# Peptides against a protein of PDB entry 7QUU, part 16

Target 1, 43 residues: chain A of PDB entry 7QUU
Amino acid sequence: DAVEPSVEKEYKKIISFRDTVFEGKHQQFLVPNNVRLKFLRDR

## One batch from the design tools (peptide; aimed at target 1 K13 K38 R43)

Design b2_p22_1_s2 (made by RFdiffusion4, then SolubleMPNN; from b2_p22_1, 11 letters changed)
Fold by OpenDDE base, seed 3:
Structure b2_p22_1_s2 (fold): chain B 43 residues (1-43), chain A 22 residues (1-22)
Amino acid sequence: as target 1 above (43 residues)
Amino acid sequence: MQRVASYEEIEEEIERIRKEVR
């Protein structure tokens, strides 16, 4: 099993998040204060 | 409390990760 580098897994997650959130033609969305985008991928 | 996040904030995070893969 080629364990994909942790960085490549994180990259795939943020691309999937981008595509899902902005598929609806949104330019912006609401997030909790002090949330970094890295944590939006873990939900 | 909530804030607005933009597409630009996502693209900046994508570009940070791309620099770690190169």
Scores: peptide ipSAE 0.149, ipTM 0.574, DockQ to the pose 0.154
OpenDDE base, seeds 1, 2, 4, 5: peptide ipSAE 0.130, 0.114, 0.137, 0.142; ipTM 0.556, 0.532, 0.560, 0.571

Design b2_p22_1_s3 (made by RFdiffusion4, then SolubleMPNN; from b2_p22_1, 10 letters changed)
Fold by OpenDDE base, seed 1:
Structure b2_p22_1_s3 (fold): chain B 43 residues (1-43), chain A 22 residues (1-22)
Amino acid sequence: as target 1 above (43 residues)
Amino acid sequence: MQKIATYEEIEKEIEKIREEVR
């Protein structure tokens, strides 16, 4: 099934954000407003 | 407002999105 282009775009943003965070050794970090995480929408 | 997340919380959400993309 063709992955919805929306889900793949959100995945790429989250991976890019993750990789940026991994470089920083931060246990906690500010989630950018352009990174859509479901658990952050529900809070 | 910018939200604070933990590394573990982000890895769990990445895993869910990987499952939605498979």
Scores: peptide ipSAE 0.075, ipTM 0.489, DockQ to the pose 0.165
OpenDDE base, seeds 2, 3, 4, 5: peptide ipSAE 0.075, 0.070, 0.073, 0.070; ipTM 0.484, 0.467, 0.471, 0.470

Design b2_p22_1_s4 (made by RFdiffusion4, then SolubleMPNN; from b2_p22_1, 11 letters changed)
Fold by OpenDDE base, seed 1:
Structure b2_p22_1_s4 (fold): chain B 43 residues (1-43), chain A 22 residues (1-22)
Amino acid sequence: as target 1 above (43 residues)
Amino acid sequence: MQKIATYEEIEKEIEKIRKEVR
């Protein structure tokens, strides 16, 4: 099944954000407004 | 408002999205 281009774009943003954050020594970080995490939408 | 998340919370969400993309 062709993955919805929306889900792939969100995944790429989250991976890029993760990688940027993992370069830091921070246990907690500010989620940018352009990174769509479902668990952050429901809070 | 910018939300605070942990690495564990992001990894859990990445794993959910990986399952939607496979």
Scores: peptide ipSAE 0.074, ipTM 0.462, DockQ to the pose 0.165
OpenDDE base, seeds 2, 3, 4, 5: peptide ipSAE 0.070, 0.066, 0.070, 0.063; ipTM 0.453, 0.447, 0.453, 0.452

Design b2_p22_2 (made by RFdiffusion4)
Pose (drawn by RFdiffusion4):
Structure b2_p22_2 (pose): chain A 43 residues (1-43), chain P 22 residues (1-22)
Amino acid sequence: as target 1 above (43 residues)
Amino acid sequence: EKTLEELFEEDIEYLKENAIVL
């Protein structure tokens, strides 16, 4: 499953979701310091 | 290796544990 047909579809929905959280203004999730670093360092 | 969907699901669970959930 290294690169599926799913990849771009997964990217568009995940990227947008993650990018909103990267701003930390996500309606469902308010993200602090530790979460910021987790998202940026891992991915 | 994990898929992108599996990693995304883990991110969601991580957010439920470490973020302020509204």

Design b2_p22_2_s1 (made by RFdiffusion4, then SolubleMPNN; from b2_p22_2, 6 letters changed)
Fold by OpenDDE base, seed 3:
Structure b2_p22_2_s1 (fold): chain B 43 residues (1-43), chain A 22 residues (1-22)
Amino acid sequence: as target 1 above (43 residues)
Amino acid sequence: MKSLKEKFEEEIEYLKKNAIVL
């Protein structure tokens, strides 16, 4: 089943927010390297 | 094969359980 384009945009926003909070200048959280939504970045 | 949605939900659940607040 193809994810609807609206839902895919929301998932990309959650990933971008995670990357900003967990890996950015405002890193307040330690996240294990295996916790990566890599398969959603390359679409 | 798991859907893209199911893989996303599993990784978000993993984040919630394994993220440590600094």
Scores: peptide ipSAE 0.041, ipTM 0.424, DockQ to the pose 0.433
OpenDDE base, seeds 1, 2, 4, 5: peptide ipSAE 0.041, 0.033, 0.039, 0.034; ipTM 0.448, 0.380, 0.425, 0.448

Design b2_p22_2_s2 (made by RFdiffusion4, then SolubleMPNN; from b2_p22_2, 7 letters changed)
Fold by OpenDDE base, seed 4:
Structure b2_p22_2_s2 (fold): chain B 43 residues (1-43), chain A 22 residues (1-22)
Amino acid sequence: as target 1 above (43 residues)
Amino acid sequence: EKTLREKFEEEKKYLLENAIVK
């Protein structure tokens, strides 16, 4: 199925945001070390 | 097979459950 360009753009934004947060680089968010380490292993 | 919309909503849910706002 063809994905609408708007949905693809929004998905790319949330993936970039997710990566920043779970790498511990976002100043406004805290991620527990166990969750961060799981994310880094699973990607 | 998950749609891009379903993947997007799953990522939003995962963020809300695992990230704490400072």
Scores: peptide ipSAE 0.308, ipTM 0.751, DockQ to the pose 0.485
OpenDDE base, seeds 1, 2, 3, 5: peptide ipSAE 0.297, 0.297, 0.259, 0.280; ipTM 0.745, 0.744, 0.724, 0.738

Design b2_p22_2_s3 (made by RFdiffusion4, then SolubleMPNN; from b2_p22_2, 7 letters changed)
Fold by OpenDDE base, seed 2:
Structure b2_p22_2_s3 (fold): chain B 43 residues (1-43), chain A 22 residues (1-22)
Amino acid sequence: as target 1 above (43 residues)
Amino acid sequence: RKSLREKFEEELEYLKENALVL
């Protein structure tokens, strides 16, 4: 199945965030456990 | 070869386990 273009855009954002956080280039944002990815809230 | 979906789900699980929520 082709990944929907919306899901691919969200994946690219997550990868960019991962790289930013794990490379130590940004302060570790402690994201509260109640902050869900918007697309994970709608499922 | 893992699909883009499977790679995405694995990255999401890893981010959750590491308390990284977007």
Scores: peptide ipSAE 0.064, ipTM 0.503, DockQ to the pose 0.068
OpenDDE base, seeds 1, 3, 4, 5: peptide ipSAE 0.052, 0.037, 0.053, 0.049; ipTM 0.459, 0.417, 0.470, 0.477; seed 1 fails the geometry check

Design b2_p22_2_s4 (made by RFdiffusion4, then SolubleMPNN; from b2_p22_2, 7 letters changed)
Fold by OpenDDE base, seed 2:
Structure b2_p22_2_s4 (fold): chain B 43 residues (1-43), chain A 22 residues (1-22)
Amino acid sequence: as target 1 above (43 residues)
Amino acid sequence: MKTLREKFEEELQYLKENATVL
């Protein structure tokens, strides 16, 4: 399935965020309120 | 074999469950 270019951009942000915050480890983390990730604001 | 979409959806779900917004 082709991923829509808009969805791919959001996925790249998710992966970049994961790599920055988790250092490759699946841990719980605190997200600053200024982080512009749509998927974290929809809570 | 998981699709690229399925891998991203799993990572998204994990980040949702384990993130606390300040």
Scores: peptide ipSAE 0.066, ipTM 0.463, DockQ to the pose 0.106
OpenDDE base, seeds 1, 3, 4, 5: peptide ipSAE 0.032, 0.033, 0.029, 0.030; ipTM 0.422, 0.436, 0.408, 0.402; seed 5 fails the geometry check

Design b2_p22_3 (made by RFdiffusion4)
Pose (drawn by RFdiffusion4):
Structure b2_p22_3 (pose): chain A 43 residues (1-43), chain P 22 residues (1-22)
Amino acid sequence: as target 1 above (43 residues)
Amino acid sequence: AEEKLEEFIEELIEEGFLEKVE
């Protein structure tokens, strides 16, 4: 499963979701310091 | 895609990195 057909579909949904959390204004999730570093360092 | 995202969000909640706003 290294690069499936799923990749771009996964990216568009995920990237937009993640990018909103990268601003930290996500309606469902307010993200503090530790979560900020977790998202950025891992991915 | 959505199922993988939900599982990823659940994993982050279990690890204590995310909490849903009530």

Design b2_p22_3_s1 (made by RFdiffusion4, then SolubleMPNN; from b2_p22_3, 8 letters changed)
Fold by OpenDDE base, seed 1:
Structure b2_p22_3_s1 (fold): chain B 43 residues (1-43), chain A 22 residues (1-22)
Amino acid sequence: as target 1 above (43 residues)
Amino acid sequence: AEEKLEKEVQKWIEEGLLEKVK
């Protein structure tokens, strides 16, 4: 199944975010309780 | 560390990846 360009774009953002927060500057992947992934809502 | 995380989170809100829970 072809991944829609919009979905691929959002997925790449998620990976970039993960890499920045989880694998990069921060010791643990933390998202504040008052924030959520917009991508997950739109799916 | 928390301030840095908050700034990064804000960046990703601006990029449209994250949203505030209402």
Scores: peptide ipSAE 0.153, ipTM 0.648, DockQ to the pose 0.118
OpenDDE base, seeds 2, 3, 4, 5: peptide ipSAE 0.146, 0.151, 0.143, 0.150; ipTM 0.645, 0.649, 0.644, 0.650

Design b2_p22_3_s2 (made by RFdiffusion4, then SolubleMPNN; from b2_p22_3, 8 letters changed)
Fold by OpenDDE base, seed 2:
Structure b2_p22_3_s2 (fold): chain B 43 residues (1-43), chain A 22 residues (1-22)
Amino acid sequence: as target 1 above (43 residues)
Amino acid sequence: AEEKLEKEIEEWIKEGLLKKIK
């Protein structure tokens, strides 16, 4: 089953954003504090 | 540990996109 091109495009944006955040290319304030704090608690 | 943060960010972005599409 081929993923709809629209869904694939949005998924690629998610992956690109994720990778950019982890590579330190995104500003820290773009990542919500609740997400960062959850990571720190759950690790 | 990094994988957990990655998943949380991915879910946050997905939720944000779903809110824009709806």
Scores: peptide ipSAE 0.051, ipTM 0.487, DockQ to the pose 0.072
OpenDDE base, seeds 1, 3, 4, 5: peptide ipSAE 0.042, 0.047, 0.025, 0.032; ipTM 0.473, 0.487, 0.410, 0.417

Design b2_p22_3_s3 (made by RFdiffusion4, then SolubleMPNN; from b2_p22_3, 9 letters changed)
Fold by OpenDDE base, seed 4:
Structure b2_p22_3_s3 (fold): chain B 43 residues (1-43), chain A 22 residues (1-22)
Amino acid sequence: as target 1 above (43 residues)
Amino acid sequence: AEEKLKKLVEEWIKEGLLEKIK
């Protein structure tokens, strides 16, 4: 099954976010409890 | 470290990756 193009764009953003957060760091990134991935809202 | 994280979260909310829980 082909991934919806809009969903694919969100995955690319998640990867970019991960890379930005983890550049030079091996710490676990914890999103604040009052924030969520917008991508997960519609699932 | 916390201030840097807050700025990053705000940036990605602006980019539409993250949202505040209402």
Scores: peptide ipSAE 0.096, ipTM 0.597, DockQ to the pose 0.115
OpenDDE base, seeds 1, 2, 3, 5: peptide ipSAE 0.095, 0.096, 0.095, 0.094; ipTM 0.599, 0.602, 0.597, 0.595

Design b2_p22_3_s4 (made by RFdiffusion4, then SolubleMPNN; from b2_p22_3, 8 letters changed)
Fold by OpenDDE base, seed 2:
Structure b2_p22_3_s4 (fold): chain B 43 residues (1-43), chain A 22 residues (1-22)
Amino acid sequence: as target 1 above (43 residues)
Amino acid sequence: AEEKLKKEIEELIKEGLLKKIK
């Protein structure tokens, strides 16, 4: 599904933050699109 | 703000909504 550019920018910030939070943990995570949209709305 | 977002990410991982891929 197409995500609005504003929502996409915020998601990229969350991913960047995730990567910082887990820096040195060597962990990668998949975020489903439906979960992504819910998380951004509830934030 | 950072601590809130950290908790939200950790909760999503615990709930299996963030799936480990590597």
Scores: peptide ipSAE 0.028, ipTM 0.398, DockQ to the pose 0.374
OpenDDE base, seeds 1, 3, 4, 5: peptide ipSAE 0.027, 0.026, 0.026, 0.027; ipTM 0.450, 0.400, 0.417, 0.390; seed 3 fails the geometry check

Design b2_p22_4 (made by RFdiffusion4; failed a check: too like the target's own chain)
Pose (drawn by RFdiffusion4):
Structure b2_p22_4 (pose): chain A 43 residues (1-43), chain P 22 residues (1-22)
Amino acid sequence: as target 1 above (43 residues)
Amino acid sequence: EKEYKENKSLFDTLFEGKHQSF
């Protein structure tokens, strides 16, 4: 499963979701310091 | 409700580093 057909479809939904959390204005999730670093460093 | 569950699963998967496409 190294690169499926799913990849772009995953990316569009996940990238937009993640990018909103990268701003930290996510309606469902307010993100502090530790979460900021977790997202940026891992991915 | 469904959207919230989906968003939470995305958040947890990204946070836990379990998503294969990254």

Design b2_p22_4_s1 (made by RFdiffusion4, then SolubleMPNN; from b2_p22_4, 15 letters changed)
Fold by OpenDDE base, seed 5:
Structure b2_p22_4_s1 (fold): chain B 43 residues (1-43), chain A 22 residues (1-22)
Amino acid sequence: as target 1 above (43 residues)
Amino acid sequence: KEEEKKEKELYLKLLNGELPFF
């Protein structure tokens, strides 16, 4: 199915985040369960 | 393969709410 433009923007953020983590420039921390990427579970 | 494993682990942490996305 076609990905909505809003969801595509969030995927681009996730890719940018991935690259930052791989560069070791992001520290890991726990987030609340309500901030989970729910839209990725269905796709 | 090691980078692919790290990427999969990262996505699992994101989905499980261990890490935020920004």
Scores: peptide ipSAE 0.060, ipTM 0.535, DockQ to the pose 0.055
OpenDDE base, seeds 1, 2, 3, 4: peptide ipSAE 0.056, 0.058, 0.053, 0.057; ipTM 0.531, 0.529, 0.521, 0.525

Design b2_p22_4_s2 (made by RFdiffusion4, then SolubleMPNN; from b2_p22_4, 14 letters changed)
Fold by OpenDDE base, seed 4:
Structure b2_p22_4_s2 (fold): chain B 43 residues (1-43), chain A 22 residues (1-22)
Amino acid sequence: as target 1 above (43 residues)
Amino acid sequence: SKEKKEELELFEKLLKGELPFI
């Protein structure tokens, strides 16, 4: 299924957020496990 | 996928600060 261009743009923002918040200096923020996207754990 | 759209929406709420940080 073609991912709509809007959803792809939002996905890129989420990846950028992940890389900023979950990698490096921002790892101190505990995101609840139920809020963690499954596909972010699989990368 | 419906599940992937629901996951995206949840992360948008996180990005907007609508979800609490614990």
Scores: peptide ipSAE 0.059, ipTM 0.528, DockQ to the pose 0.072
OpenDDE base, seeds 1, 2, 3, 5: peptide ipSAE 0.050, 0.045, 0.052, 0.059; ipTM 0.503, 0.506, 0.507, 0.533

Design b2_p22_4_s3 (made by RFdiffusion4, then SolubleMPNN; from b2_p22_4, 15 letters changed)
Fold by OpenDDE base, seed 4:
Structure b2_p22_4_s3 (fold): chain B 43 residues (1-43), chain A 22 residues (1-22)
Amino acid sequence: as target 1 above (43 residues)
Amino acid sequence: EEKIKEEEELYNKLLNGELPFF
């Protein structure tokens, strides 16, 4: 099933936020699969 | 494991609306 465009857009905003918050920290954060799946499931 | 837990907590705060996202 295709992820709804609205949910994908919100997810991209969360990633953008992560990248901004951790900018300059030299840490690449990976979205935990459980959190990602919960987000996509609950929306 | 600790880093993953911190990341999970961050994303939970985002999902709960405790932190803004843009």
Scores: peptide ipSAE 0.066, ipTM 0.523, DockQ to the pose 0.096
OpenDDE base, seeds 1, 2, 3, 5: peptide ipSAE 0.064, 0.044, 0.059, 0.063; ipTM 0.526, 0.485, 0.519, 0.528

Design b2_p22_4_s4 (made by RFdiffusion4, then SolubleMPNN; from b2_p22_4, 13 letters changed)
Fold by OpenDDE base, seed 3:
Structure b2_p22_4_s4 (fold): chain B 43 residues (1-43), chain A 22 residues (1-22)
Amino acid sequence: as target 1 above (43 residues)
Amino acid sequence: EKEEKEEKEYYLKLLNGEEKFF
């Protein structure tokens, strides 16, 4: 199933914020494959 | 719709610091 484009755009901002705040502190974030946004799977 | 709700809930948990980081 496809996530709505509006919701996906909001999550992109969330991920960008997270990555900026936690840069250099964490190697990776745990995101389960079944709950991961498509654009994050394709990267 | 169910998958979208699960994704939303998970990302809200990440923002609240309720999930694990490596």
Scores: peptide ipSAE 0.067, ipTM 0.525, DockQ to the pose 0.075
OpenDDE base, seeds 1, 2, 4, 5: peptide ipSAE 0.061, 0.058, 0.057, 0.065; ipTM 0.515, 0.515, 0.499, 0.534

Design b2_p22_5 (made by RFdiffusion4)
Pose (drawn by RFdiffusion4):
Structure b2_p22_5 (pose): chain A 43 residues (1-43), chain P 22 residues (1-22)
Amino acid sequence: as target 1 above (43 residues)
Amino acid sequence: AEVATFEEVEEKIEELKEEVRE
C-alpha cells in the first residue's frame, strides 16, 4: 500500500482539514502549542 | 470550538482515511 489510488483523494480531504487546524481556527478543534508541533514535526 | 488534543484530531484524520478507502 505504498502509494495507492487513494492518495490524492486522501490528500485533498486530509490537507484541507489539516490546513484549517494549521491555522487553528478549526470549528471542531481548537489547537494549542503541543498540538501545533505534533502536526508540523511528524508530517 | 473546544480545545483538542492531538489524539482526538488524529482519530478524525483516521475516519477521513476510512471513508476515502470505502

Design b2_p22_5_s1 (made by RFdiffusion4, then SolubleMPNN; from b2_p22_5, 10 letters changed)
Fold by OpenDDE base, seed 2:
Structure b2_p22_5_s1 (fold): chain B 43 residues (1-43), chain A 22 residues (1-22)
Amino acid sequence: as target 1 above (43 residues)
Amino acid sequence: PKIATYEEIEKEIEKIKKEVRE
């Protein structure tokens, strides 16, 4: 079955964000309000 | 802004990976 484009798009966003955050090698980070990853904002 | 951890991100990455495989 074809992967839903919306899910794949969100996956790419989270990977990109992870990589950006991990470059800082911090254990914790501030989630900016402009970050559109729902799971990080709604916690 | 809220504080999050790498562990939290990794859990969500794993979840999304499962959704993409289904």
Scores: peptide ipSAE 0.083, ipTM 0.481, DockQ to the pose 0.167
OpenDDE base, seeds 1, 3, 4, 5: peptide ipSAE 0.080, 0.077, 0.081, 0.075; ipTM 0.472, 0.464, 0.462, 0.469; seeds 1, 3, 5 fail the geometry check

Design b2_p22_5_s2 (made by RFdiffusion4, then SolubleMPNN; from b2_p22_5, 10 letters changed)
Fold by OpenDDE base, seed 3:
Structure b2_p22_5_s2 (fold): chain B 43 residues (1-43), chain A 22 residues (1-22)
Amino acid sequence: as target 1 above (43 residues)
Amino acid sequence: AKIATYEEIEKEIEKIRKEVRE
């Protein structure tokens, strides 16, 4: 089934964010409020 | 702002990968 453009866009952002954080070699990190990834945003 | 871990990111990536494969 065709993945909704919104889901694919969010997936690419999650991967990009992961890779950026992995470069820092930190097991945990502070997520700023302006990050648009749903699971990283404050509820 | 909140603290997140690599494990939390990997769990969400796995969830999205399942949704994309449907």
Scores: peptide ipSAE 0.075, ipTM 0.459, DockQ to the pose 0.164
OpenDDE base, seeds 1, 2, 4, 5: peptide ipSAE 0.066, 0.073, 0.066, 0.070; ipTM 0.436, 0.457, 0.438, 0.452; seeds 1, 5 fail the geometry check

Design b2_p22_5_s3 (made by RFdiffusion4, then SolubleMPNN; from b2_p22_5, 11 letters changed)
Fold by OpenDDE base, seed 1:
Structure b2_p22_5_s3 (fold): chain B 43 residues (1-43), chain A 22 residues (1-22)
Amino acid sequence: as target 1 above (43 residues)
Amino acid sequence: PKIASYEEIEEEIERIRKEVRE
C-alpha cells in the first residue's frame, strides 16, 4: 500500500529533527514548546 | 519544555519504517 503522504512527511521531519540534534552532540534535548513533531508533543 | 532523547526518536523512526514496509 502507498504510504500515506502524511506519514512520509512526518518521517522526513523526524529524520531532519534527529539530524539537527545529532549535530549538537546531545544525547538528550529540550523539546521546544512549539515542536511540530506529533510524537514529541504527545509525550 | 520536556526532555527527549535520541532513543525516543529512533523508536519513532523504526515504527514508521515498519509501517512503510507493511
Scores: peptide ipSAE 0.242, ipTM 0.707, DockQ to the pose 0.164
OpenDDE base, seeds 2, 3, 4, 5: peptide ipSAE 0.139, 0.156, 0.183, 0.217; ipTM 0.619, 0.636, 0.656, 0.688

Design b2_p22_5_s4 (made by RFdiffusion4, then SolubleMPNN; from b2_p22_5, 9 letters changed)
Fold by OpenDDE base, seed 5:
Structure b2_p22_5_s4 (fold): chain B 43 residues (1-43), chain A 22 residues (1-22)
Amino acid sequence: as target 1 above (43 residues)
Amino acid sequence: PKVASYEEIEKKIEEIRKEVRE
């Protein structure tokens, strides 16, 4: 189904943030494995 | 960068949601 542009924009920004953090490339955050695994489980 | 908790990451995600809806 067609997703509204605002929802798609939100999704893209959240995924981009998550991926950057989990790859250890984010300027602000280092996320330990236990926290990473919690996000994968709780999604 | 600092070691972040689950709660800190959730807070940042919520900030992103607010920015998109403004």
Scores: peptide ipSAE 0.520, ipTM 0.850, DockQ to the pose 0.768
OpenDDE base, seeds 1, 2, 3, 4: peptide ipSAE 0.496, 0.515, 0.517, 0.500; ipTM 0.841, 0.848, 0.849, 0.842

Design b2_p22_6 (made by RFdiffusion4)
Pose (drawn by RFdiffusion4):
Structure b2_p22_6 (pose): chain A 43 residues (1-43), chain P 22 residues (1-22)
Amino acid sequence: as target 1 above (43 residues)
Amino acid sequence: ELEEKLEEYIEEMLKGEEYIEL
């Protein structure tokens, strides 16, 4: 499963979700310091 | 299937981290 057909579909939904959290204005999730680093460093 | 993968992604990324959920 190293690169499936799913990749771009996964990317569009995950990238947009993540990018909103990267601004930290996510309606469902308000993200502080530790979460910021977790997202950026891992991915 | 994409929704399940997003939920697993969110659980993985917020696991063990401090956050506020609304």

Design b2_p22_6_s1 (made by RFdiffusion4, then SolubleMPNN; from b2_p22_6, 13 letters changed)
Fold by OpenDDE base, seed 1:
Structure b2_p22_6_s1 (fold): chain B 43 residues (1-43), chain A 22 residues (1-22)
Amino acid sequence: as target 1 above (43 residues)
Amino acid sequence: EIDKKLEEFKKKLFEGEEVTIL
């Protein structure tokens, strides 16, 4: 299925977050408040 | 499918629950 451009943009931010903070795929983690991306905290 | 998984991930990330990276 084609991902909507808005959803793709948010997905790319999540991938960037993963790669910067946690590394790897399918890892379970508790997201600390201090490392959460601003675009999610502002919701 | 991706949209639902993305929304669930955002919710858990915001709430500070344990999440699995997609």
Scores: peptide ipSAE 0.038, ipTM 0.433, DockQ to the pose 0.120
OpenDDE base, seeds 2, 3, 4, 5: peptide ipSAE 0.019, 0.020, 0.019, 0.035; ipTM 0.341, 0.387, 0.331, 0.436; seed 4 fails the geometry check

Design b2_p22_6_s2 (made by RFdiffusion4, then SolubleMPNN; from b2_p22_6, 9 letters changed)
Fold by OpenDDE base, seed 4:
Parts: C-alpha cells; sequence; structure tokens
Structure b2_p22_6_s2 (fold): chain B 43 residues (1-43), chain A 22 residues (1-22)
C-alpha cells in the first residue's frame, strides 16, 4: 500500500530516533513510560 | 500497516505523563 508523503516523513523521523537509541549513541531521549518500544523495533 | 502503527505511537506519546530516559 502507498503511504502518504506526510506519514512517510514522520515514519522516517521515528526510524531515525530508533536508530539513535539502539546504536548506543549515548544520547538519552525522554519518552513517555507507557510507550510500546516494540513499535520502534519494527520497521 | 505503517499508518496504523504510526497512529498508535502518536496516541502513546500524547497520553504519557511519566517519562523514562532511552
Amino acid sequence: as target 1 above (43 residues)
Amino acid sequence: DIEEKLEKFRLELFKGEEYIKL
């Protein structure tokens, strides 16, 4: 299915956030405690 | 579906009052 360009841009930001967190780049981000981190793992 | 997953993630970000460091 074709993803809308606005949604694709936001998805790319989320993936960039994930990659920053998982690459062990020691930059800590504040996220809500109830966030399902499994979403970030799934591309 | 990516759009459905993205919407679920947005809802989680806006409902969180407590924060953790990642």
Scores: peptide ipSAE 0.037, ipTM 0.423, DockQ to the pose 0.300
OpenDDE base, seeds 1, 2, 3, 5: peptide ipSAE 0.030, 0.034, 0.033, 0.034; ipTM 0.414, 0.424, 0.447, 0.435

Design b2_p22_6_s3 (made by RFdiffusion4, then SolubleMPNN; from b2_p22_6, 12 letters changed)
Fold by OpenDDE base, seed 4:
Structure b2_p22_6_s3 (fold): chain B 43 residues (1-43), chain A 22 residues (1-22)
Amino acid sequence: as target 1 above (43 residues)
Amino acid sequence: EIEKKIEEFRKELFEGQEVIIL
């Protein structure tokens, strides 16, 4: 099944964010899951 | 349906990681 271009774009954003955080480019803070998921959408 | 699967994937990928973007 071809992944919809919109889903592939969202996946690439999530991976880019993960890699940036794990590389120590962003500070880790304890936040509620709903707030975390909002930030992942708005990027 | 797709949005729900993306949200589930986000939860799994960041399980045990509580991060904010500055």
Scores: peptide ipSAE 0.037, ipTM 0.426, DockQ to the pose 0.103
OpenDDE base, seeds 1, 2, 3, 5: peptide ipSAE 0.024, 0.030, 0.024, 0.032; ipTM 0.451, 0.425, 0.444, 0.454

Design b2_p22_6_s4 (made by RFdiffusion4, then SolubleMPNN; from b2_p22_6, 11 letters changed)
Fold by OpenDDE base, seed 5:
Structure b2_p22_6_s4 (fold): chain B 43 residues (1-43), chain A 22 residues (1-22)
Amino acid sequence: as target 1 above (43 residues)
Amino acid sequence: DIDKKLEEFKLEMFKGQEYTKL
């Protein structure tokens, strides 16, 4: 199923936030309240 | 290793259109 363009724009902001955090930067982004960050457990 | 850290990171999406600044 094709992702709607509005939803894709929101995902890009979340990915940019993730990348900023892991690069050790403190830049803030607007993300949807329905987004949760989850660490994958080492299995 | 940033790539390793990114692989350990999953986004969970729910329904809703309100926004929070992170």
Scores: peptide ipSAE 0.059, ipTM 0.478, DockQ to the pose 0.204
OpenDDE base, seeds 1, 2, 3, 4: peptide ipSAE 0.047, 0.052, 0.058, 0.052; ipTM 0.488, 0.483, 0.519, 0.486

Design b2_p22_7 (made by RFdiffusion4)
Pose (drawn by RFdiffusion4):
Structure b2_p22_7 (pose): chain A 43 residues (1-43), chain P 22 residues (1-22)
Amino acid sequence: as target 1 above (43 residues)
Amino acid sequence: AKVVTPEEVEEKLKELIEEVRE
């Protein structure tokens, strides 16, 4: 499963979701310091 | 919006990945 057909579909949904959290204005999730670093350093 | 931990957001990311793959 190293690069499936799923990849771009997964990216569009996940990237947009993540990018909103990268701004930290996510309606469902307000993100502080530790969460900021976790997102950025891991991925 | 709810203040969340890294574990809670990772769980949501996994849910989103599973939904896309289904």

